# Designs tried in a protein design run: peptides against a protein of PDB entry 6B4E. Part 2

Target 1, 295 residues: chain A of PDB entry 6B4E
Amino acid sequence: TNFDKISKMFWHYKDKIAQIKQDIVLPIKKADVNVRNLLSRHKRKINPKFGQLTNSNQQLFKIQNELTQLINDTKGDSLAYHWILNFIAKAVVHQAETEVRVKPESALPLGKLTLYLLVQFPELQELFMARLVKKCPFVIGFTCEIDTEKGRQNMGWKRNNENKWEDNTSYDERMGGILSLFAIITRLQLPQEFITTTSHPFPIALSWHILARICNTPLNLITNTHFVILGSWWDAAAVQFLQAYGNQASKLLILIGEELTSRMAEKKYVGAARLRILLEAWQNNNMESFPEMSP

## One batch from the design tools (peptide; made by RFdiffusion4, then SolubleMPNN)

Design b2_p13_5_s3
Fold by OpenDDE base, seed 3:
Structure b2_p13_5_s3 (fold): chain B 295 residues (1-295), chain A 13 residues (1-13)
Amino acid sequence: as target 1 above (295 residues)
Amino acid sequence: IEEELQELLENAK
């Protein structure tokens, strides 16, 4: 694992976030009133759509079509188009932080919707990845120390209005929610209309990177959160990961489930205990995935 | 972990 490369990637996306603010978010505030009104209306229509997802493919397709139309309405103005995509990127991640956090299986319909949008609107890919890395650096296997304020900020910790850090449980759950979404995206097949003509923008190889990079992370930087997000990833993608890489996948699952947890046993992390349970379930031929969506 | 992972990464495609 080349940690310098990972760090460069991390800071690339941090810079991208700053660029988005300067080149997209701030300029739109000075745009023509008609454009601002259009975007305000679209924002109000788009935002509820993510919460309207269910375990129904029929409902998913309905929402896909509605969002496609709303986004297409903005294509006549490049700035407006990029603004609405950035809004969507933020909204999807927010949904992961709130809904997926408490109901992990909701990552499946959300992931399907997101993957569809990423392929349908390629400009969303960089915007979405930048937002993911900002909120949850674990998606690229980045880890830094959190004993400083800057370190915590880099790792996506939030402060409230009183400048108090969020509690550990809240942080762990948010990271788990975001990682669940990303894991789902990496293991989903492209929709039928794209599978023969388009490459997957965030393929299963990115899950490999997450696991491998965490395994190579210095042990002094490993926290309970690492195990929590590995457990979230496991629930979301372990079955499909094994299907994709076979014996090599198995070895990596053993590394995170057995070896990494053993190395950190003295810490008695709750997340590590859960990951151990998942490993044991797999060893007993009881590895489960999220249920498939209904028609 | 690191040694085992290195072997895994070199052999995995």
Scores: peptide ipSAE 0.025, ipTM 0.708, DockQ to the pose 0.068
Fold by OpenDDE base, seed 5:
Structure b2_p13_5_s3 (fold): chain B 295 residues (1-295), chain A 13 residues (1-13)
Amino acid sequence: as target 1 above (295 residues)
Amino acid sequence: IEEELQELLENAK
């Protein structure tokens, strides 16, 4: 694992967030009133869509079509188009932080929707990844110390209006929700209409990177959160990961489930205990996956 | 673990 490259990638996306604000968000405030009104209406229509997802593919396709139409309406103005995509990127991540956090299996329909949009609108990819890395650096296997305010900020910790840090449990759950979404995206097949024409923008190899990079992270930087997000990843993608990489996947799952947990046993992390249970379930041929969506 | 992971990463490329 080249941690220098990971760090560079992390800061690239942090800079991208600043660039988005400067070049997309702020300029729209000075845009033509008709454009602003259009975007306001579209924002109001788009925002509820993510919460309308269910375990139904029919419902998913309906929402995909509605969002596609709404996004296409903005293509006549490049700035408006990028603004609406950035809004969508933020909304998807927010949905992961709130809904997926409490109902991990909801990552499946959300992930399917997101993957569709990422392929349909390629400009969404950088916007989405930047938002993911800002909120949950674990998606690229980045870890830094959290003993400083800047370190906590870099790792996606939130402060309230009174400058108080969020609770550990809240942070862990948010990170788990976001990572669940990302894990699902990496293990999903492209929609049938794109399989022969487009490469997967966030393929299963990115899950490999997450696991490997965490395993190679200095032990003094490993926290309960690392195990929580590994557990979230496991629920979301372990079955498909094994299907993709076979014996090599098995080795890596053993590394995170057995070796990493064992090395950190003295910390008695709750997340590590859960991950150990998941490993044992797998060893007993009882690995579970999220249920497939209905037609 | 680190050595094994490096090997795994190399083989996965």
Scores: peptide ipSAE 0.027, ipTM 0.717, DockQ to the pose 0.078
Fold by OpenDDE base, seed 1:
Structure b2_p13_5_s3 (fold): chain B 295 residues (1-295), chain A 13 residues (1-13)
Amino acid sequence: as target 1 above (295 residues)
Amino acid sequence: IEEELQELLENAK
């Protein structure tokens, strides 16, 4: 694992966030009133769609079509188009932080929707990845110390209006929610209409990177959150990961479930305990996945 | 993948 490369990737996306603000978000505030009104209307229509997702594929397809139309309406203005995609990127991640956090299985319909949009609108990919990395650096296997304010900020910790850091549990759950979404995206197949024409933008190999990079992370930087997000990943993608890589996947799952947890046993992390339970379930031929969506 | 796994295993030891 080349941690320098990972760090460069992390900061690349941090820079991208700043660029988005300067080149997309701020300019729209000065745009023509008609453009601003259009975007305001579209924002109001788009935002509720993510909450309308259910375990139904039929509902998913409906929402996909509605969002596609709304996004296409903005293509006549490049700035408006990029603004709406950035809004969607933010909204999707926010949905992961809030809904997936409390209902992990909701990652599946959200992931399917997101993957569809990422393929349908390729410009969304960089916007989405930048937002993911900003909010949850674990998606690229980035880790730094959190004993400084800057370190906590880099790792996606939030402060409230009173400048107080969020609770550990809140942070862990948010990270788990975001990572669940990303994990789902990596293990989903492309929609049928894209299989022959497009490559997967965030393939299962990115899950491999997450696990491998965490395993190679210096132990003094490993926290409970690492185990929490590994558990979230496991629930979201372990079955499909094993299908993809076979024995190699098994070895890596054992490394995170047994070896990494054992090395950190003295810390008595709750997340690590859960991960061990997941490992044991797998060893007993009882690995579970999220239920499939209904027609 | 195999190379990455090998590297991982070496670092994990």
Scores: peptide ipSAE 0.029, ipTM 0.714, DockQ to the pose 0.068; fails the geometry check
Fold by OpenDDE base, seed 2:
Structure b2_p13_5_s3 (fold): chain B 295 residues (1-295), chain A 13 residues (1-13)
Amino acid sequence: as target 1 above (295 residues)
Amino acid sequence: IEEELQELLENAK
């Protein structure tokens, strides 16, 4: 694992967030009033749709079509188009932080919708990844120290208006929710209409990177959160990961489930205990995945 | 991926 490369990638996306603010968010405030009104209306229509997802593919397709139309309405103005995509990127991540964190299986319909949009609107990919990395650096296997304020900020910790850090449970749950969504996206197949014409924008190999990079992370930087997000990943993608890489996947699952947890046993992390339970379930041929969506 | 796995396995020993 080249940690210098990972760090450069992390800061690339941090810079991208700043660039988005300067080149997309701020300029739109000075745009034509008709454009601003259009975007305001579209924002109000788009925002609730992510919460309208269910375990139904029919409902998914309906929402896909509605969002596609709304986004296409903005293509006549490049700035408006990028603004609405950035809004969508933020909304999807927010949905992961709020809904997926408490109902992990909701990541499946959300992930399907997101993957569709990422393929249909390629400009969404960099916007979405930048938001993911900012909120949850674990998606690229980045870890830094959290014994400093800057370190905590880099790792996505939030502070309230009183400058108080969020509690550990809240942070763990948010990270788990975001990671669940990303894991789902990496293990989903492209929609049938895109399989022959488009490469997967965030393929299963990115799950490999997450696991491998965490395993190679210095132990003094490993926290309960690492195990929580690994557990979230496991629920979301372990079955499909094994299908994709076979014996090699098995080796990596053993490394995170057995070796990494054993090395950190003295810490008695709750997340590590859960991960060991998942490992044991797998060893007993009881590995579970999220249920498939209904027609 | 194979190279990354090899490195990982070596570091885990």
Scores: peptide ipSAE 0.030, ipTM 0.714, DockQ to the pose 0.071

Design b2_p13_8_s2
Fold by OpenDDE base, seed 4:
Structure b2_p13_8_s2 (fold): chain B 295 residues (1-295), chain A 13 residues (1-13)
Amino acid sequence: as target 1 above (295 residues)
Amino acid sequence: DEELLKKIESVTL
């Protein structure tokens, strides 16, 4: 694992967030009133769509079509188009932080929707990845110390209006929710209409990177959160990961489930205990996946 | 493809 490369990638996306603010978010405030009104209306229509997702492909397709139309309405103005995509990127990540954290299986319909949009609107990819890395650096296997204020900020810790850090449980759950979404995206097949014409924007190889990079992370930087997000990843993608990489996947699952948990046993991390349970379930031929969506 | 996997990311735990 090249940690310098990972750090460069991390800071690239941090810079991208700043660039998005400067080049997209701030300029739209000075745009003509018609554009601002259009975007305001579209924002109001888009926002509820993510909460309307169910375990139904029919409902998914409906929402995909509705969002596609709304996004296409903005293509006549490049700034408006990028603004609406950035809004969607933020909304999707927010949905992962709020809904997926409490109902992990909701990552499946959300992930399908997101993957569709990422392929349909390629400009969403960098906007979405930048938001993901900002909120949850674990998606690229980045880790730093959290014993400093800057370290906590870099790892996506939030402060309230009183500058108080969020509690550990809230942070763990948010990171788990975001990573669940990303894991789902990496293991999904492209929609049928794109499978022969487009490469997967965030393929299963990125799940490999997450696991490998965490395994290679200095042990003094490993926290309960690392195990929580590994458990979230496992629920979301372990079955498909095994299907994709076979014996090599198996080796990596054993490394995270057995070896990494054993090395950190003295810490008695709750997340590690859960990951051990997932490993044991797999060893007993009882690996579970999220239920498939209905027609 | 094991060779491909090694090129993606190597695990050294």
Scores: peptide ipSAE 0.027, ipTM 0.722, DockQ to the pose 0.221
Fold by OpenDDE base, seed 2:
Structure b2_p13_8_s2 (fold): chain B 295 residues (1-295), chain A 13 residues (1-13)
Amino acid sequence: as target 1 above (295 residues)
Amino acid sequence: DEELLKKIESVTL
């Protein structure tokens, strides 16, 4: 694992966030009033759609079509188009932080919707990844120290209005929610209409990178959060990961589930204990995945 | 296991 490359990637996306603010968010505030009104209306229509997802594919397809139409309405103005995509990127990540956090299986419909949008609107890909990395650097296997204010900020820790850090449980759950969504996206197949014409924007190989990079992370930087997000990843993608990479996948699952947890046993991390349970379930031929969506 | 990790990284190429 080349950590310098990972760091460069991390900072690339941090810079992208700044660029998005400068080139998309701020300029639209000075745009024509008609454009601003259009975007305001579309924002109000788009925002609730992510919460309207269920385990129904029919409902998913309905929402896909509705969002597609709303986004297409903005294509006549490049700035408006990019603004609405950035809004969507933020909204999807927010949904992961709130709903997927408490109901991990909701990542499946959200991930399907997101993957569809990422393929239909390729410009969403960089916007979405930048938002993901900002909020949850674990999605690219980036880790830094959190014993400094800057380190915590880089790792996506939030401070309230009183400048108090969020509690560990809140952070762990948010990171787990975001990573669950990303993991789902990586293990989903492209919709049938795209599978022969388009490459997957965030393929299963990115899950491999997450696991491998965490395994190579200096042990002094490993926290309970690492194990929490690995557990979230496991629930979301382990079955499909094994299907994709076979014996090599098995080795990596053993590495995170057995070796990494054992090396950190003295810390008695709750997340590590859960990951160990997941490993044991797999060893007993009881690995589970999220339930499939209804037709 | 650095060796195992190297093998794993090679598969993703």
Scores: peptide ipSAE 0.032, ipTM 0.717, DockQ to the pose 0.166; fails the geometry check
Fold by OpenDDE base, seed 3:
Structure b2_p13_8_s2 (fold): chain B 295 residues (1-295), chain A 13 residues (1-13)
Amino acid sequence: as target 1 above (295 residues)
Amino acid sequence: DEELLKKIESVTL
């Protein structure tokens, strides 16, 4: 694992967030009133769509079509188009932080919707990845110390209006929710209409990178959160990961489930205990995946 | 352990 490369990637996306603010978010505030009104209306229509997802493919397709139309309505103005896509990127990540956090299986319909949008609107890809890395650096296997304010900020910790850090449980759950979504995206097949014409924008190889990079992370930087997000990833993608990489996948699952947890046993991390339970379930031929969506 | 990790990292997809 080349940690310098990972760090460069991390800072690339941090810079991208700053660029998005400067070139998309701030300029639109000074745009023509008609454009601002259009975007306000579209924002109000788009925002509830993510919460309307269910375990139904029929409902998913309906929402896909509605969002596609709303986004296409903005393509005549490049700034408006990019603003809407950036809004969607933020909204999807927010949904992962709130809904997927408490109901991990909701990552499946959300991930399917997101993957569809990422393929249908390629300009969303960089906007979405930048937002993911900002909120949850674990998606690219980045880790730094959290004993400083800047370190915590880099790792996506939030502070309230009183400058108090969020509690550890809240942070762990948010990171787990975001990582669940990303894991789902990486393991999903492209929609049928794109399989023969488009490459997957965030393929299963990115899950490989997450696991491998965490395994190579210096042990002094490993926290309970690492195990929590590995458990979230496991629930979301382990079955499909095994299907994709076979014996090599098995080795990596054993590495995170047995070896990494054993090395950190003295810490008695709750997340590590859960990951061991998942490993044991797999060893007993009881590896579970999220239920498939209904028609 | 360490050898296994190195081997896994060398896997080209």
Scores: peptide ipSAE 0.027, ipTM 0.689, DockQ to the pose 0.135; fails the geometry check
Fold by OpenDDE base, seed 5:
Structure b2_p13_8_s2 (fold): chain B 295 residues (1-295), chain A 13 residues (1-13)
Amino acid sequence: as target 1 above (295 residues)
Amino acid sequence: DEELLKKIESVTL
């Protein structure tokens, strides 16, 4: 693992967030009133769609089509198009922070929708990844110290209006929700309409990177959150990961489930205990996955 | 398995 490369990638996306604000978000405020009104109406229509997802593929396809139409309506103005995609990127991550956090299996329909949009609208990919890295650096295997304010900020910790940090449980749950979504995206197959013409934008190999980079992270930087997000990843993607890479996947699951948890046993992390239970379930041929969506 | 981890990090799809 090249940590310098990971750090450069982290800061690249941090800079991208600043660029998005400067080049997309702020300029639209000075745009023509008709454009602003269009975007306001579209925002109001788009925002509730992510919460309307269910375990139904039929409902997914409906929402997918509605969003596609709404996005296409903005293509006549490049700034408006990029603004609406950035809004969608933020909304998807927000849905992961709020809904997937409390119902991890909801990551499946959200992930399917997101993957479709990422392929249908390629300009969404960089906007989405930048938002993911800002909110949950674990998606690229980045870790830094959280003993400083800057370190906590870099790792996606939030402060309230009174500058009070969120509690550990809230942070862990948010990170788990975001990571669940990303894990699902990495293990999903492309829709049939794209499989022969487009490469997967966030393939299963990115799950390898997450696991490997965490395993190579200095132990003094490993926290309960690392184990929480590994558990979230496991629930979301472990079955499909094993199907994809067989024995090599098995080795990585043993590394995180057995070796990493053992090395950190003295800390008695609750997240590590859960991950150990997941490992044991797998060893007993009882690995569970999210249920498939209905037709 | 450090060697495996290094190898996996180099894999791109």
Scores: peptide ipSAE 0.026, ipTM 0.705, DockQ to the pose 0.330

## One batch from the design tools (peptide; made by RFdiffusion4, then SolubleMPNN)

Design b2_p14_1_s2
Fold by OpenDDE base, seed 3:
Structure b2_p14_1_s2 (fold): chain B 295 residues (1-295), chain A 14 residues (1-14)
Amino acid sequence: as target 1 above (295 residues)
Amino acid sequence: SVEELLKELEEWAS
């Protein structure tokens, strides 16, 4: 694993976030009143859509169509179009932080919706990835020390209005929620209408990178959060990962489930204990996946 | 060994 390249990628997306603020978010505040009103109305219509998702494909298709129309309404103005896509990127990640963290299986409908939008509107891809890396660097296998304030900030830790860091449980759950969403996206097939004409924007290979990079991370940087997000990934994508890479996938699952947990046993991480339970379930031929959505 | 396995996986994933 070339950690210099990973760091370069991390900072690329951090710079992208700054660029988005300067070139999209701030300029729109000075845009024509009609444009601002349009975006305000669209924001209000778009925001609740993500919470309206259920385990129903019928409901998913309805929401996909509604969002497609709303986004298309902004294409006449490049700035407005990019603003609404950036808003969607933020809203999707926020949904992962709030709903997926407490109901991991909700990542499936959210992931299907997100993948559809990423293919339908390619400009969303860079905006979405930048937001993911900012909020959860684990999605690219990036890890740094959290002994400093800057280190914690880089790893996506939040402070409240009193400048107090969030508790460990809250951070772990948020990271798990975001990683669950990303894992789902990587293991989903493209919608039928795109499968023969478009390549997958975030393919299953990105899941391989996450696992391999974490395994190669210096042990002194490994925390409970690493095991939590690995468990979240496992629930979301392990079955499909095994289907994609076969024996090589098995080796990597054993590395994270057995070897990595064993090396960190003295820390008694709760996340590591859960990951061992998942490994044991797999060894007993009881690996579980999220249930498929209803028609 | 774990080191050998990690090397194998890195080469395979490249």
Scores: peptide ipSAE 0.029, ipTM 0.689, DockQ to the pose 0.794
Fold by OpenDDE base, seed 2:
Structure b2_p14_1_s2 (fold): chain B 295 residues (1-295), chain A 14 residues (1-14)
Amino acid sequence: as target 1 above (295 residues)
Amino acid sequence: SVEELLKELEEWAS
């Protein structure tokens, strides 16, 4: 694993966040009043859509069509178009931090919707990845020390108005929610209308990178959170990952489930214990996946 | 590439 390359990628997206603020978010405040009004209305219509998802494909398709129309309404103004996509990127990640956090299986409909939008509107891809990396660097296998204020900030830790860090459980759950969504996206097939014409923007190979890079991370940087997000990934994508890479996938699952947990056994991480349970379930031919959505 | 992915795995094993 080339960690220098990963670090460069991390900072690329951090810079992208700053660029988005300077070139999209701030300038729109000075835009024509009609544009600002349009975006305000669209924001109010778009935001609830993510919470309206269910386990129904029919409902998913309805929401896809509605969002597509709303986004297309902004294409006449490039700044407005990019602003609405950035809003969507933020909203999707927020949904992962809230709903997916408490109901991991909700990542499936959300992931399907997100993947559709990423393909339908390619400009969303960089905006979305930048937001993901900012909120959850684990999505690219980035890890740094959290013994410093800056280190914690880089790893997505939040502080309240009193400069108090969020508790470990809250952080773990948020990271797990975000990673669940990303894992789902990586293991989903493109919609049938795109499968022959477009490459997958965030393919299953990115899941391999997450696992391999975590395995290669210095042990002194490994925390309970690493095991929590690996468990979240496992629930979301392990079955499809095995289908994609076969025996090589098995080796990597054993590395995270057995070897990595064993190396950190003295820490008695709760997340590691759960991951061990998932490994054992798989060894007993009892690996589970999220249920498929209804028609 | 698949080769690069496998290399990351091998680096762990080394």
Scores: peptide ipSAE 0.062, ipTM 0.771, DockQ to the pose 0.175; fails the geometry check
Fold by OpenDDE base, seed 4:
Structure b2_p14_1_s2 (fold): chain B 295 residues (1-295), chain A 14 residues (1-14)
Amino acid sequence: as target 1 above (295 residues)
Amino acid sequence: SVEELLKELEEWAS
């Protein structure tokens, strides 16, 4: 693993966030009143859609169509179009932080919706990835020390209005929620209408990178959060990962489930214990996956 | 590439 490359990627997306603010968010504040009104109306219509998702494909398709129309309404103005996509990127990640956090299986409908939008609107891809990396650097396998304020900030830790860091449980759950969403996206097949015409924007190989990069991370930087997000990933994508890479996937699952947990055994991380349980379940031919969505 | 992915795995295993 080339950690210098990963670091450069991390900072690329951090810079992208700043660029988005400068080139998209701030300019809209000075845009024509009609454009601002349009975007305000669309924002109000779009925002509740993510919460309306269920484990129903029918409901998913309905929401996909509604969002597609709303986004298309903005294409006549490039700035407005990019603004609405950035809003969607933020909203999706926020949904992962809140809903997926408490109900991991909700990542499946959210992931399907997101993947559809990512393919339908390619400009969303960089906006979404930048937001993901900002909120959860684990999605690209980036890790740094959290002994400093800057380190914690880089790893997506939040502070409240009193400048107090969020508690470990809250952080772990948020990271798990975001990672679950990303994991789902990587293991989903493209929508039928795109399979023959478009490549997957965030393919299963990115899951491989996450696992491999975490395994190669210096042990002194490994925390409970690493194991938590690995567990979240496992629930979200392990079955499909095995289907994709076969024996090689198996080796990597053993590495994270057995070897990495063993190396960190002295820390007695709760997340590691859970990951060990997942490994054992798999070894007993009882690997679980999220339920399939209904028609 | 697949080779690069495997390399990442091998680096850890070494």
Scores: peptide ipSAE 0.042, ipTM 0.748, DockQ to the pose 0.175; fails the geometry check
Fold by OpenDDE base, seed 1:
Structure b2_p14_1_s2 (fold): chain B 295 residues (1-295), chain A 14 residues (1-14)
Amino acid sequence: as target 1 above (295 residues)
Amino acid sequence: SVEELLKELEEWAS
């Protein structure tokens, strides 16, 4: 693993976030009142859509169509268009931090919706990835020390209004939620209307990178969170990952489930214990996936 | 590429 490359990628997206603020978010505040009113109305219509997702494909398609129309309404103004896409990127990640955090299986409909939007509106891809990396660097296999304030910030730790760091459980759950969403996206097939005309923007290979890069991470940087997000990934994508890469996938699953957990055994991480349970379930031919969505 | 992915795996295993 080339960690220098990963670091450069991390900082690329950090810079992108700053650019988005400067070039998209702030300029809209000075835009024409009609544009601001349009975006305000659209924001109010778009925001609740993510919470309206269920395990129904019919509901998913309805929401896809509604969002498509709302986004298309902004295409007449490039700045407005990019602003609404950035808003959507933030909203999707926020949904992962809140809903997927407490209900991991909700990642499936959210992931399907997100993948559709990423393909339908390619400009969303960079905006979305930047937001993901900012909130959860694990999506690109980036890890740094968290013994410093800056290190914690880089790894996506939040402070409350009293400048107190969030508790470990909250951080772990948020990271798990975001990673679940990303894992789902990587293992989903493109919608039928796009499968022959477009390449997958975030393919299953990105899941491989996450696992391999974590395995190659210096052990002194490995925390409970790493195992938590690996467990989240496992629930979200392990079945499809095995289907994609076969024996090579098996090797990597054994590496994270057995070897990495063993190397960190002295830490007695709760996340590691759960990952071992997942490994054992798989070894007993009982690997589970999220339930498929209904029509 | 697949080769790059396998390389990452190999680096850990070595």
Scores: peptide ipSAE 0.054, ipTM 0.764, DockQ to the pose 0.176; fails the geometry check

